# Peptides against a protein of PDB entry 2C5K, part 29

Target 1, 91 residues: chain A of PDB entry 2C5K
Amino acid sequence: EDPFQQVVKDTKEQLNRINNYITRHNTAGDDDQEEEIQDILKDVEETIVDLDRSIIVMKRDENEDVSGREAQVKNIKQQLDALKLRFDRRI

## One batch from the design tools (peptide; aimed at target 1 P3 F4 D50 R53)

Design b2_p25_1 (made by RFdiffusion4)
Pose (drawn by RFdiffusion4):
Structure b2_p25_1 (pose): chain A 89 residues (1-28, 31-91), chain P 25 residues (1-25)
Amino acid sequence: EDPFQQVVKDTKEQLNRINNYITRHNTADDQEEEIQDILKDVEETIVDLDRSIIVMKRDENEDVSGREAQVKNIKQQLDALKLRFDRRI
Amino acid sequence: EDEEIEENREKLREWTDEKEEELDE
């Protein structure tokens, strides 16, 4: 919807796509470099979401707690995924 | 698909900068 919500949706989807891939290919790979690149881009995307929240918090007419919760959720999804990726054997 | 994701990020960055300029003024 708004640019923030679209990036949140894209990020969750992007992480979910890699997660589904790892389930199917759980051995240590054609997509290895590609996954690393995308995960790094996701780390930097979360920094952008955080910066966006910092700026919006300056506006007293904004409550950013919903956005903060979304970003926290995405960080959790990323952390769980990174470990699954790291542990392919 | 990667280009569209990057365009969405650029829209977020542009919008956040415009909101920061408005608050500084």

Design b2_p25_1_s1 (made by RFdiffusion4, then SolubleMPNN; from b2_p25_1, 13 letters changed)
Fold by OpenDDE base, seed 5:
Structure b2_p25_1_s1 (fold): chain B 91 residues (1-91), chain A 25 residues (1-25)
Amino acid sequence: as target 1 above (91 residues)
Amino acid sequence: EREKFKEKVKELRKYTEEKEKELEE
């Protein structure tokens, strides 16, 4: 498996962890793991930059097949935005 | 796991940089 697809898979796994955490902790600051979850949110945000950069570079190589990658990243961005909103709105 | 995730991201970044260098040669 290429690094792009591996990172997409791992990113989605991290997003799922965040989603599960928010579901179980709808009150901010009630758990020792919250700081790590906040760090993961930032990790995913930064990873999206790396994913986008990868697509831009690979699109310059006509021998590389990047079909569907932009849609994959778009989906991840949408998930992240939704989770960030939910996480930040916790009281 | 977060650390494994970060390692895979580093691998992607390195892979991208290598490809970028190839395209510029």
Scores: peptide ipSAE 0.723, ipTM 0.942, DockQ to the pose 0.865
OpenDDE base, seeds 1, 2, 3, 4: peptide ipSAE 0.723, 0.722, 0.723, 0.723; ipTM 0.942, 0.942, 0.942, 0.942

Design b2_p25_1_s2 (made by RFdiffusion4, then SolubleMPNN; from b2_p25_1, 13 letters changed)
Fold by OpenDDE base, seed 3:
Structure b2_p25_1_s2 (fold): chain B 91 residues (1-91), chain A 25 residues (1-25)
Amino acid sequence: as target 1 above (91 residues)
Amino acid sequence: DMEEYKKKVEELREATEKKEKELEE
């Protein structure tokens, strides 16, 4: 088990949940789960900090290749940013 | 499950700290 890959996987699942929620709830505040989704967004944001920290530490080891991991985190950040934008633009 | 999610994030943090410690030795 690779904790980095596990967290990446779980984070993507959380993002997917948010995506599905936004799709079904295009009006802000129309559902009791609104606050929970907001909390998940913040949790993912904090998780990205931990993912980045892990990469930074790994980069200190010249024998480690983190290019793939950096790409994964970049992708997650892009997904998060897009979801934040969609979430905030809800009427 | 968010609790399990947070647990796995903690595992990542612990792994990172462990690696950092190893690099400092």
Scores: peptide ipSAE 0.685, ipTM 0.935, DockQ to the pose 0.883
OpenDDE base, seeds 1, 2, 4, 5: peptide ipSAE 0.684, 0.683, 0.684, 0.683; ipTM 0.935, 0.935, 0.935, 0.935

Design b2_p25_1_s3 (made by RFdiffusion4, then SolubleMPNN; from b2_p25_1, 14 letters changed)
Fold by OpenDDE base, seed 3:
Structure b2_p25_1_s3 (fold): chain B 91 residues (1-91), chain A 25 residues (1-25)
Amino acid sequence: as target 1 above (91 residues)
Amino acid sequence: EREEYRKKVEELRKETKKREEELRK
């Protein structure tokens, strides 16, 4: 598995962890892991930048098809946005 | 798991830089 696909996979796993945490902790700041989850959210956000950079560079090569990778990143962005919204709405 | 995650991200960054370097040559 190439680095891009590995990162996509790992990022999705991190998002799943966050999703599960939100489900179990609907009250903000009620657990010692709260800060770690916040850090993971930021890590994923930064990772998306790295994924996008990878795609941008790949698009400079006319022999590379990036449509699939763009779709993967789009999906991750959508998941992140949804999780951020849910996380921030916790009281 | 976060540390291993960051390591994989770093691998991607390195690959991206390498590819960019190759393309500009």
Scores: peptide ipSAE 0.650, ipTM 0.927, DockQ to the pose 0.822
OpenDDE base, seeds 1, 2, 4, 5: peptide ipSAE 0.645, 0.648, 0.644, 0.646; ipTM 0.926, 0.926, 0.925, 0.926

Design b2_p25_1_s4 (made by RFdiffusion4, then SolubleMPNN; from b2_p25_1, 12 letters changed)
Fold by OpenDDE base, seed 3:
Structure b2_p25_1_s4 (fold): chain B 91 residues (1-91), chain A 25 residues (1-25)
Amino acid sequence: as target 1 above (91 residues)
Amino acid sequence: MREEYRKKVEKLREETERKEKELEE
């Protein structure tokens, strides 16, 4: 896999970890992994910036089709937004 | 796993920068 696809794959795995954590820990701050999960959320948010930057650069090449990559990043953004909302709404 | 994740993100950044430079040459 190329670096972009590898990052997408790993990012989705991180999001999956967060999703599972939220499901098991619906009470905020009631676990020693809470801070680590918060850090992962932040890491993914920053990674999306890097993914977008990659796409922006590739779009400058007329021989490259980034439609598939844009869709992948869009999906990741949607997943992240949903998870952030769920994470923040925990009581 | 976060360490390896960060390394992969760094590889992406490096590739992006390399590609950007190539487009400008």
Scores: peptide ipSAE 0.690, ipTM 0.931, DockQ to the pose 0.905
OpenDDE base, seeds 1, 2, 4, 5: peptide ipSAE 0.689, 0.689, 0.688, 0.690; ipTM 0.931, 0.931, 0.930, 0.931

Design b2_p25_2 (made by RFdiffusion4)
Pose (drawn by RFdiffusion4):
Structure b2_p25_2 (pose): chain A 89 residues (1-28, 31-91), chain P 25 residues (1-25)
Amino acid sequence: EDPFQQVVKDTKEQLNRINNYITRHNTADDQEEEIQDILKDVEETIVDLDRSIIVMKRDENEDVSGREAQVKNIKQQLDALKLRFDRRI
Amino acid sequence: EEEEHNEWIKEIMDNAKEQTEEERE
């Protein structure tokens, strides 16, 4: 919807796509470099979401707690995925 | 009003993205 919500949706979808891939290919791979690149791009995308929240928090007419919860959720999804990726054997 | 608000959010998002691009350089 707004640019922030669209990036949040894209990020969750992007992480979910890699997660589904890892379930099917759980051995240690054609997409290895590609996954690393995308996960790094997701780390930097979360930094952009955080910066966006920092600026919006300066506006006293904004409550960023919903956005903060979304970013916390994305970070959890990323952390759980990074470990699954790292542990393919 | 909704369009103005989304434009403002877009400007914030663009600035945050440009900062990430500068840090990459």

Design b2_p25_2_s1 (made by RFdiffusion4, then SolubleMPNN; from b2_p25_2, 16 letters changed)
Fold by OpenDDE base, seed 3:
Structure b2_p25_2_s1 (fold): chain B 91 residues (1-91), chain A 25 residues (1-25)
Amino acid sequence: as target 1 above (91 residues)
Amino acid sequence: SMEERIKKEEEILEEARKEVEEERK
């Protein structure tokens, strides 16, 4: 894997951890790990911004076909949005 | 932390892309 793919992999692992946490904790504010999960959500969000920027650079400077990478980032964005929604709507 | 590891990977990514760009010139 190249560095981009490694970052994507790490992000997906983070999202999976968040998903597992939400599944186990449907009540907000009742667990000491909630703040850590919130931090992970923010970290993933920032990582996605960086991934998007890297794609822009590859597209502009290297004239590289980025369609596959764009699809990967789109996928993790969708996962993040779904998890954020689930996290925010916990009872 | 995982955050720190991700940041390092992002830095490596940026450096790698810069190197590729320089080679392309």
Scores: peptide ipSAE 0.038, ipTM 0.493, DockQ to the pose 0.087
OpenDDE base, seeds 1, 2, 4, 5: peptide ipSAE 0.031, 0.026, 0.034, 0.032; ipTM 0.453, 0.460, 0.460, 0.455

Design b2_p25_2_s2 (made by RFdiffusion4, then SolubleMPNN; from b2_p25_2, 14 letters changed)
Fold by OpenDDE base, seed 5:
Structure b2_p25_2_s2 (fold): chain B 91 residues (1-91), chain A 25 residues (1-25)
Amino acid sequence: as target 1 above (91 residues)
Amino acid sequence: MEEERKEKEKKILEEAREEVKKERE
C-alpha cells in the first residue's frame, strides 16, 4: 500500500475514534478517556503537518500529480476542525 | 534529485505512520 494512503487511512480511523467518543460523552470531564482523546486530536494535527510536508516534497517531481492527495488532506482537516469544535463545546 | 526527494517523502510518511501506530498502542 502507498505509504501516504496508509497514513490517511490510519488518521481517518483516529478521527472515527474521536467522533465515537464525542457521541457517547456529551459532557466534558465525565470520563477518564478525555485526556486520551485530547492526545489523539493533537496527534492528528501533527500527522496533517507531515502529510502536507510529504505533498510539498512530491510537488518537486514534475511527473507527480498531488491534487488528489491535497484533497484528501483537506478533507481530513475539515473533519478534524469539526470534531475539535464539537469536543471543545461540550459542557 | 528525484531519488533524494522520494527518499525524503518516504521518510516523512514513515515517521507519520510510526507516530499513528504508537498512538493506538
Scores: peptide ipSAE 0.276, ipTM 0.791, DockQ to the pose 0.160
OpenDDE base, seeds 1, 2, 3, 4: peptide ipSAE 0.270, 0.275, 0.276, 0.271; ipTM 0.783, 0.788, 0.789, 0.786

Design b2_p25_2_s3 (made by RFdiffusion4, then SolubleMPNN; from b2_p25_2, 16 letters changed)
Fold by OpenDDE base, seed 1:
Structure b2_p25_2_s3 (fold): chain B 91 residues (1-91), chain A 25 residues (1-25)
Amino acid sequence: as target 1 above (91 residues)
Amino acid sequence: SKEEYIEKLEKILEEARKEVEEERK
């Protein structure tokens, strides 16, 4: 499999883990896994930086189409932003 | 791991750039 697509897949699985946690835990600090979830959020953010860097490099090759990959990264960013907002809103 | 995949991706992209540059010479 394309290593870019594998990274995207792994990132989406991490986002699903975060989503499931938020759905079950609406109170901040009520579970021992909260620190783990915070670490996953940071990991996803760093992964997005790496994916963006890879797209920049690909754009330097005139024979590489990056439009689809840009859309995938945009989608991941939107999901992350939504989850971060929900996570931070917990009382 | 995911980090290993990123490293592989970066290596592949760098090698591809070098090949294109060499072909242009």
Scores: peptide ipSAE 0.124, ipTM 0.611, DockQ to the pose 0.086
OpenDDE base, seeds 2, 3, 4, 5: peptide ipSAE 0.109, 0.105, 0.127, 0.105; ipTM 0.596, 0.605, 0.614, 0.585; seed 4 fails the geometry check

Design b2_p25_2_s4 (made by RFdiffusion4, then SolubleMPNN; from b2_p25_2, 17 letters changed)
Fold by OpenDDE base, seed 3:
Structure b2_p25_2_s4 (fold): chain B 91 residues (1-91), chain A 25 residues (1-25)
Amino acid sequence: as target 1 above (91 residues)
Amino acid sequence: SMAERIAREKKILEEARKKVEEERK
């Protein structure tokens, strides 16, 4: 698996971790893992920026079709946005 | 940057795999 796909895979695993946490914790601030989840959310956000930028570099330097990679990043963004919404709505 | 590393490593790996495949033909 290429580095881009590996990063995507790792990011999806992080998103799954967040999803599982939110599913089990509907109340905010009463768990020791809360800060860890917040850190993971931030890490995923930063990773998405890097993935987007890597696609730009690939288009510029490799001149390859990146539509598939763009779709993958879009999917990750959608998952993150949904999880952020769920996480922030916890009372 | 991480973005540039991803792009470079992907390219290097892709070229290496391509070379191996071409040598197998």
Scores: peptide ipSAE 0.254, ipTM 0.725, DockQ to the pose 0.121
OpenDDE base, seeds 1, 2, 4, 5: peptide ipSAE 0.246, 0.251, 0.250, 0.249; ipTM 0.714, 0.721, 0.717, 0.721

Design b2_p25_3 (made by RFdiffusion4)
Pose (drawn by RFdiffusion4):
Structure b2_p25_3 (pose): chain A 89 residues (1-28, 31-91), chain P 25 residues (1-25)
Amino acid sequence: EDPFQQVVKDTKEQLNRINNYITRHNTADDQEEEIQDILKDVEETIVDLDRSIIVMKRDENEDVSGREAQVKNIKQQLDALKLRFDRRI
Amino acid sequence: EEEENDRIKDIMDDAKDQREEEKEE
């Protein structure tokens, strides 16, 4: 919807796509470099979401707690995924 | 609503540009 919400949706979808891939290919791969590149881009995307929250928090007419919860959730999804990726054997 | 979305878009663009400039340094 707004640019922030669209990036949040794209990020969750992007992480979910890699997660589904890892379930199917759980051995240690054609997409290895590609997954590393996408996960790094997602780390930097979360930094952008965080900076966006920092700026919006300066506006006293904005409650960023919902956006903060969404970013926290994305970080948890990313952390769980990174470990699954790292542990393919 | 449109004005607010444009504002949020500018904020998002600025956060992204800042990160990219820092990465180029």

Design b2_p25_3_s1 (made by RFdiffusion4, then SolubleMPNN; from b2_p25_3, 17 letters changed)
Fold by OpenDDE base, seed 2:
Structure b2_p25_3_s1 (fold): chain B 91 residues (1-91), chain A 25 residues (1-25)
Amino acid sequence: as target 1 above (91 residues)
Amino acid sequence: SKERIEREKEILEKAREENRREKEL
């Protein structure tokens, strides 16, 4: 297994967890899991930084084609941004 | 899990570092 793809897969699973939570919890601060979800959001943000760094290294030091990986990270970023917006808009 | 993700990120970094070293040699 490509470790990059494994990290991407796990990150998408985290995003799915967040999505499911937001769908069921449209009121902020109404349950004990909100802090966990906030932590997961931060974990995903940190993971994206790591993924971006890995792409930079691959492109610069290894001279590898990174276009596919860049697209994957871009997709994750878009999903995260959408979820953050939905999460923050909860009343 | 979060712990699994962290381990996988470490593997990712190590793999890239190893690859970089091989390219330098």
Scores: peptide ipSAE 0.178, ipTM 0.671, DockQ to the pose 0.092
OpenDDE base, seeds 1, 3, 4, 5: peptide ipSAE 0.163, 0.163, 0.144, 0.162; ipTM 0.654, 0.678, 0.638, 0.651

Design b2_p25_3_s2 (made by RFdiffusion4, then SolubleMPNN; from b2_p25_3, 19 letters changed)
Fold by OpenDDE base, seed 5:
Structure b2_p25_3_s2 (fold): chain B 91 residues (1-91), chain A 25 residues (1-25)
Amino acid sequence: as target 1 above (91 residues)
Amino acid sequence: SAARKEREAKILEEARERNRREKEL
């Protein structure tokens, strides 16, 4: 499998885990896993930086079309932003 | 180029390693 697609897949699985956690835990600080979820959020942010870096490297090659990869990362960023908003709005 | 592919591979390898560590939590 394409290493880029593998990273995307794993990142989307992490986002799904966060989504499921938020759905089950609408109150902040009520579970021992909350710190782990916060760590996952930070790791996803760092992984997005790496995905963007990989795209930047390949955009320097005139024979490579990265528009599809850019769209995938944009989608991941939108999902992360939505999850961060939901996570932070918990009382 | 080969050099760009190598740089991409290294970046993605670091991301994969981070994801693997996260799965172990």
Scores: peptide ipSAE 0.512, ipTM 0.889, DockQ to the pose 0.148
OpenDDE base, seeds 1, 2, 3, 4: peptide ipSAE 0.503, 0.515, 0.506, 0.505; ipTM 0.885, 0.889, 0.886, 0.886; seeds 1, 2, 3 fail the geometry check

Design b2_p25_3_s3 (made by RFdiffusion4, then SolubleMPNN; from b2_p25_3, 17 letters changed)
Fold by OpenDDE base, seed 1:
Structure b2_p25_3_s3 (fold): chain B 91 residues (1-91), chain A 25 residues (1-25)
Amino acid sequence: as target 1 above (91 residues)
Amino acid sequence: SKERIEREKEILEEARKENEKEKKL
């Protein structure tokens, strides 16, 4: 598996971890893992930046079809945005 | 798991940096 797909897979696992936490913890600050979840959210955001950069390089220098990878990153962004909204709405 | 993610991110970033250096030569 190429590094891009491995990073995507790992990011999806992180998003699943966040989703599971939010589902079980609807009150903000009620668990010691909340800080860990916030760190994971930041890690995913940074990872998206790296994925976008890699796509730019492939498109510019390798003339590869990047449409599939762009769609994958778009999906990750959508999932992250939804999870961030749910996380921030917790009372 | 988190360590693996950081390693892969590092690989992607290094690849980008190397590419940018080559473009400037």
Scores: peptide ipSAE 0.125, ipTM 0.613, DockQ to the pose 0.085
OpenDDE base, seeds 2, 3, 4, 5: peptide ipSAE 0.116, 0.115, 0.122, 0.100; ipTM 0.619, 0.618, 0.619, 0.602

Design b2_p25_3_s4 (made by RFdiffusion4, then SolubleMPNN; from b2_p25_3, 16 letters changed)
Fold by OpenDDE base, seed 1:
Structure b2_p25_3_s4 (fold): chain B 91 residues (1-91), chain A 25 residues (1-25)
Amino acid sequence: as target 1 above (91 residues)
Amino acid sequence: EKERIEREKKILEEAREKNREEKLK
Protein backbone atom coordinates (compact mmCIF):
# COMPACT_ATOMS: atom_id res chain seq x y z
CA GLU B 1 0.00 0.00 0.00
CA ASP B 2 0.97 3.62 -0.59
CA PRO B 3 2.76 4.77 2.58
CA PHE B 4 0.78 8.03 2.51
CA GLN B 5 -2.50 6.12 2.55
CA GLN B 6 -1.24 3.86 5.32
CA VAL B 7 -0.38 6.87 7.50
CA VAL B 8 -3.79 8.41 6.80
CA LYS B 9 -5.53 5.15 7.66
CA ASP B 10 -3.59 4.62 10.88
CA THR B 11 -4.20 8.23 11.95
CA LYS B 12 -7.94 7.95 11.43
CA GLU B 13 -7.99 4.66 13.33
CA GLN B 14 -6.20 6.30 16.27
CA LEU B 15 -8.76 9.09 16.32
CA ASN B 16 -11.61 6.58 16.13
CA ARG B 17 -10.20 4.64 19.09
CA ILE B 18 -10.09 7.83 21.15
CA ASN B 19 -13.61 8.69 20.06
CA ASN B 20 -14.81 5.27 21.22
CA TYR B 21 -13.06 5.75 24.56
CA ILE B 22 -14.81 9.10 25.07
CA THR B 23 -18.14 7.42 24.34
CA ARG B 24 -17.45 4.96 27.18
CA HIS B 25 -16.01 7.68 29.43
CA ASN B 26 -18.09 10.80 28.89
CA THR B 27 -16.96 12.29 32.19
CA ALA B 28 -13.48 13.75 32.36
CA GLY B 29 -11.25 11.74 34.65
CA ASP B 30 -7.80 12.25 36.08
CA ASP B 31 -6.38 8.84 35.33
CA ASP B 32 -3.59 7.49 33.17
CA GLN B 33 -5.90 7.04 30.17
CA GLU B 34 -6.77 10.75 30.05
CA GLU B 35 -3.09 11.64 29.88
CA GLU B 36 -2.50 8.95 27.27
CA ILE B 37 -5.27 10.40 25.09
CA GLN B 38 -3.65 13.83 25.29
CA ASP B 39 -0.35 12.29 24.22
CA ILE B 40 -1.97 10.50 21.28
CA LEU B 41 -3.68 13.71 20.15
CA LYS B 42 -0.29 15.42 20.17
CA ASP B 43 1.17 12.55 18.15
CA VAL B 44 -1.63 12.97 15.60
CA GLU B 45 -0.81 16.67 15.28
CA GLU B 46 2.81 15.78 14.53
CA THR B 47 1.68 13.18 12.00
CA ILE B 48 -0.38 15.82 10.20
CA VAL B 49 2.77 17.95 9.95
CA ASP B 50 4.56 14.97 8.40
CA LEU B 51 1.73 14.44 5.90
CA ASP B 52 1.83 18.11 4.89
CA ARG B 53 5.60 17.91 4.43
CA SER B 54 5.22 14.88 2.18
CA ILE B 55 2.70 16.78 0.04
CA ILE B 56 5.14 19.68 -0.30
CA VAL B 57 7.81 17.26 -1.52
CA MET B 58 5.44 15.70 -4.07
CA LYS B 59 4.36 19.08 -5.40
CA ARG B 60 7.88 20.47 -5.60
CA ASP B 61 10.00 17.50 -6.60
CA GLU B 62 7.65 15.17 -8.50
CA ASN B 63 5.15 17.70 -9.88
CA GLU B 64 2.30 15.30 -9.11
CA ASP B 65 -1.33 16.24 -8.54
CA VAL B 66 -1.63 16.60 -4.77
CA SER B 67 -5.23 17.85 -4.54
CA GLY B 68 -6.54 14.46 -3.44
CA ARG B 69 -3.93 14.13 -0.71
CA GLU B 70 -4.58 17.69 0.45
CA ALA B 71 -8.26 16.86 0.78
CA GLN B 72 -7.44 13.77 2.86
CA VAL B 73 -5.24 15.79 5.22
CA LYS B 74 -7.97 18.42 5.52
CA ASN B 75 -10.41 15.68 6.51
CA ILE B 76 -8.05 14.39 9.21
CA LYS B 77 -7.62 17.93 10.57
CA GLN B 78 -11.39 18.29 10.78
CA GLN B 79 -11.70 14.95 12.57
CA LEU B 80 -8.96 15.95 15.02
CA ASP B 81 -10.58 19.30 15.77
CA ALA B 82 -13.96 17.70 16.37
CA LEU B 83 -12.42 15.11 18.68
CA LYS B 84 -10.50 17.74 20.65
CA LEU B 85 -13.72 19.65 21.19
CA ARG B 86 -15.52 16.50 22.33
CA PHE B 87 -12.66 15.57 24.65
CA ASP B 88 -12.34 19.02 26.23
CA ARG B 89 -16.05 19.72 26.76
CA ARG B 90 -16.64 16.67 28.95
CA ILE B 91 -17.85 17.38 32.48
CA GLU A 1 15.20 12.80 -8.33
CA LYS A 2 15.55 9.38 -6.68
CA GLU A 3 16.99 11.00 -3.56
CA ARG A 4 14.04 13.40 -3.32
CA ILE A 5 11.55 10.54 -3.59
CA GLU A 6 13.47 8.65 -0.93
CA ARG A 7 13.21 11.65 1.42
CA GLU A 8 9.44 11.65 0.96
CA LYS A 9 9.28 7.93 1.76
CA LYS A 10 11.40 8.46 4.87
CA ILE A 11 9.03 11.16 6.15
CA LEU A 12 6.05 8.84 5.66
CA GLU A 13 7.75 5.79 7.17
CA GLU A 14 8.67 7.76 10.28
CA ALA A 15 5.07 8.95 10.56
CA ARG A 16 3.84 5.37 10.09
CA GLU A 17 6.11 4.07 12.84
CA LYS A 18 4.79 6.67 15.31
CA ASN A 19 1.21 5.75 14.43
CA ARG A 20 1.42 1.92 14.59
CA GLU A 21 1.01 1.53 18.34
CA GLU A 22 -2.47 0.34 19.30
CA LYS A 23 -3.54 1.68 22.69
CA LEU A 24 -7.22 2.45 23.28
CA LYS A 25 -9.00 -0.58 21.81
Scores: peptide ipSAE 0.259, ipTM 0.778, DockQ to the pose 0.125
OpenDDE base, seeds 2, 3, 4, 5: peptide ipSAE 0.171, 0.221, 0.171, 0.167; ipTM 0.629, 0.754, 0.628, 0.655

Design b2_p25_4 (made by RFdiffusion4)
Pose (drawn by RFdiffusion4):
Structure b2_p25_4 (pose): chain A 89 residues (1-28, 31-91), chain P 25 residues (1-25)
Amino acid sequence: EDPFQQVVKDTKEQLNRINNYITRHNTADDQEEEIQDILKDVEETIVDLDRSIIVMKRDENEDVSGREAQVKNIKQQLDALKLRFDRRI
Amino acid sequence: SSNREELIDSIMTKYNITEDEFYAL
């Protein structure tokens, strides 16, 4: 919807797509470099979401707690995924 | 990505801040 919400949706979807891939290919791979690149891009995307919240929080007419919760959720999804990726054997 | 650029441009336009100020955060 707004640019923030679109990036949140894209990120969750991007993480979910890698997660589904890892379930199917849980051995240690054609997509290895690609996954690393996308996960790094996701880390930097979360920094952009955080910065966006920092700026919006300066506006006293904004409550960023919903956005903060979304970013926290994305960080959790990324952390759970990174471990699954790291532990393919 | 285009969506990330749009998010950053939207924030900079809305809060009258520069690219350097945005990335210094």

Design b2_p25_4_s1 (made by RFdiffusion4, then SolubleMPNN; from b2_p25_4, 11 letters changed)
Fold by OpenDDE base, seed 3:
Formats: C-alpha cells, sequence, structure tokens
Structure b2_p25_4_s1 (fold): chain B 91 residues (1-91), chain A 25 residues (1-25)
C-alpha cells in the first residue's frame, strides 16, 4: 500500500465530484452543496501542498519514483486550476 | 484528511524528519 497513491486517488475522486457538480450547476450560490464544493476545492488545494512536500522529501532518495509522482501532481494541479476557473465563472 | 495524515506520517517515518521540518518545506 502506497499512501501517496491513495492520496492521489482520493484527490482525483474529489476533483471528479467537483467536475460533476459544475456540469450540473451553471449558476452560483443557489444550491445546498455550494459551500461543500467550495470546501472540497480548498481541501484539494491544501492536499497539493502536502503532495509537493512529500515529493521534496522523496527526492532525497534516488530510488523513489519521483518523476511519476511529479507528473501525477502536475495533472492534479491542472485539473484543479481548470475546475476553479469554471467554478468561479459561474453566474 | 486521514489519507493525507497517513502520507505525512509515512514520509516523516521513512526519512526521519519532524513535523516542523516537513511543514517548513
Amino acid sequence: as target 1 above (91 residues)
Amino acid sequence: SEKVEELIESVMKKYNISKEEYYSL
């Protein structure tokens, strides 16, 4: 069991939930889940910080699969940025 | 989250670093 991969998995599930919410809600602030989605966005943002920190530490060991992990985090960041943009652009 | 905590704990344990050092990064 790899804790890093588990975090990545959970984060991607959160991103998927956010994506589904945005696709179903083109207007902002008129749904009971709005605040929860905002909290999830923030949670993912904070998780990325922890993922990055873990990678910094992992780079201390040449045997770690750092490149793969960096690519995963990069992908998550890209997804988050896109979702944040879509979320904020809702009227 | 719980999984993030597990990640942090695993990293700190494996690389023998404190929370203070980890969160300073």
Scores: peptide ipSAE 0.697, ipTM 0.946, DockQ to the pose 0.896
OpenDDE base, seeds 1, 2, 4, 5: peptide ipSAE 0.696, 0.697, 0.697, 0.697; ipTM 0.945, 0.946, 0.945, 0.946

Design b2_p25_4_s2 (made by RFdiffusion4, then SolubleMPNN; from b2_p25_4, 12 letters changed)
Fold by OpenDDE base, seed 2:
Structure b2_p25_4_s2 (fold): chain B 91 residues (1-91), chain A 25 residues (1-25)
Amino acid sequence: as target 1 above (91 residues)
Amino acid sequence: SKLVEELRQTIMDKYNISEEEYESL
């Protein structure tokens, strides 16, 4: 098992959950799950930091597949940024 | 999270880096 891929998979699932929540709740603070979703957003943000750090270390090994991992993290960052924007713009 | 911790520990063990060094990256 690759713990990096496990983290990526879990993170993508969390982002999906957030996306689904936003689509169902266009009004901010109108649901008791609002705080939970906010916590997940922050957790994902912090998780990305750890993913990046792991890549920095892995780059020390010339035999590691870093480019693929960087692309995965980039994708996650883009998803998070989009979701944060949508979440924060809710009235 | 548990998964993040597992990743961190795996990296730290594999590359023999301290928690302090890892957090400084």
Scores: peptide ipSAE 0.719, ipTM 0.954, DockQ to the pose 0.902
OpenDDE base, seeds 1, 3, 4, 5: peptide ipSAE 0.717, 0.718, 0.718, 0.718; ipTM 0.954, 0.954, 0.954, 0.954

Design b2_p25_4_s3 (made by RFdiffusion4, then SolubleMPNN; from b2_p25_4, 12 letters changed)
Fold by OpenDDE base, seed 5:
Structure b2_p25_4_s3 (fold): chain B 91 residues (1-91), chain A 25 residues (1-25)
Amino acid sequence: as target 1 above (91 residues)
Amino acid sequence: SSLVEKLIEDVMKKYNISREEYYSL
């Protein structure tokens, strides 16, 4: 088991939930889940920091190939940025 | 989260770094 991959998987699931919520709720603060979604967005942001830290450490080992992990984190960052923009734009 | 903590612990163990150093990155 790769704990990095488990974190990535969980993070992507959370991003998916946020995406679905935004689709269903185009108005800000319109239901009881709004605060929870905001918390998830923040949690994902902080999780990305931890993922990056792990990659920085791995890069200290010249025998480790971090390219795949870097690509995964980049993808997650792009998804998060897009979702944050959509979420914040809601009226 | 527990998953993140597991990741941190595995990294610290494998690369012999402290938690303080890890969070300084």
Scores: peptide ipSAE 0.740, ipTM 0.955, DockQ to the pose 0.911
OpenDDE base, seeds 1, 2, 3, 4: peptide ipSAE 0.739, 0.739, 0.739, 0.739; ipTM 0.954, 0.955, 0.955, 0.955

Design b2_p25_4_s4 (made by RFdiffusion4, then SolubleMPNN; from b2_p25_4, 10 letters changed)
Fold by OpenDDE base, seed 5:
Structure b2_p25_4_s4 (fold): chain B 91 residues (1-91), chain A 25 residues (1-25)
Amino acid sequence: as target 1 above (91 residues)
Amino acid sequence: SSKVEELIESTMKKYNISREEYYSL
């Protein structure tokens, strides 16, 4: 098993959870799960840092191709940014 | 993420870096 891919998978599941919550709750702080979602957002942010660090290390090996992993992290970052914007816009 | 530690440990092992160095990146 590739730990990187497992982290990516888990992160995408977290993002999906956040997305589903936002679609059901357009008002900030109106649900008991609000704090949990906020925590998940922060967890994803921190996880992305660790994913990036692993790629930086991998780049030290000239025989490693990191393009695929970089693309995956880029995608996750884009999803997170979009969700953060939507979450913060809630009144 | 519950799997982040596994990622860190595997990366550190494969590339022979310390946890301190990893967190400095």
Scores: peptide ipSAE 0.735, ipTM 0.952, DockQ to the pose 0.870
OpenDDE base, seeds 1, 2, 3, 4: peptide ipSAE 0.733, 0.734, 0.733, 0.734; ipTM 0.952, 0.952, 0.951, 0.952

Design b2_p25_5 (made by RFdiffusion4)
Pose (drawn by RFdiffusion4):
Structure b2_p25_5 (pose): chain A 89 residues (1-28, 31-91), chain P 25 residues (1-25)
Amino acid sequence: EDPFQQVVKDTKEQLNRINNYITRHNTADDQEEEIQDILKDVEETIVDLDRSIIVMKRDENEDVSGREAQVKNIKQQLDALKLRFDRRI
Amino acid sequence: SETERNERYNSLMNYAYERMNENAE
């Protein structure tokens, strides 16, 4: 919807796509470099979401707690995924 | 790419500042 919500949706979807891939290819791979690149781009995307929240928090007419919870959720999804990726044997 | 990352960052920051301006009016 708004640009923030679209990036949140794209990020969750992007992480979910890699997660589904890892389930199917759980051995240590054609997509290895690609996954690393995408995960790094997701780390930098979360920094952009955080900066966006920092600026919007300056506006007293904005409650960013919902956005903060979304970003926290995405960080959790990324952390769980990174470990699954790292542990393919 | 670096251009795509900058465009995404700018889009989020522009939206945040537009929202502040709308709330101030």

Design b2_p25_5_s1 (made by RFdiffusion4, then SolubleMPNN; from b2_p25_5, 14 letters changed)
Fold by OpenDDE base, seed 5:
Formats: sequence, structure tokens, C-alpha cells
Structure b2_p25_5_s1 (fold): chain B 91 residues (1-91), chain A 25 residues (1-25)
Amino acid sequence: as target 1 above (91 residues)
Amino acid sequence: SEEEREKRRQELLDYALQRIEENKA
């Protein structure tokens, strides 16, 4: 099994859960769930760093095409940025 | 947890290095 694909999958699922939470809680709260979401978002940022590091390693090999992996990470970054904006814009 | 994060990081790097090794002629 390719751990890269598993990490990507798990990360996108986490972001989707948070997105759904925001939908149900369109106003900013001050409870444990809000703090947990902040922690998860920070963990996702760290996860992206880990994914990028793996790609950088693979790019050392001229025989490895990492374009697909780069596209996947780009997609996660876009999803994270959109979610962070949505989370922070809540009143 | 931090331990899980470290495990994730290591697995990703190990796999990447493994792929490089497998691609060698």
C-alpha cells in the first residue's frame, strides 16, 4: 500500500468533516469543538509539509513522475485554504 | 498525537526512498 494515498484520503476526509461542521455551525462558537477544529487545521498544515517532503525525495529520481502527487497536494492545499477562509469568516 | 504524526512522516519518507530504489536500473 502507498502511504501517500492513504494520507491524502484521510486528510481530505478530515477537511470534509470540518466543512460539514461549519455548515451546521455557521456562527463562530466558543467551545471544545471549535478549539479541536483549530487543532485539526494545524495538523493538516503539518501533514501537507510531510506530503511535500515525500514528493521532494521522489523528485530526486529522474525515473519518477511526481506530477500526479503534486496535483493531489495542490488540491488539498486549495481545500484547506478555502476551509480556513470559511471558518474564519464566521460571525 | 505527536507520535502518530512522526509515524506518518517516517512512513511517507520510507516509501519515497523505496520507490527510488525500485526505479534504479
Scores: peptide ipSAE 0.663, ipTM 0.926, DockQ to the pose 0.849
OpenDDE base, seeds 1, 2, 3, 4: peptide ipSAE 0.662, 0.662, 0.663, 0.662; ipTM 0.927, 0.927, 0.927, 0.927

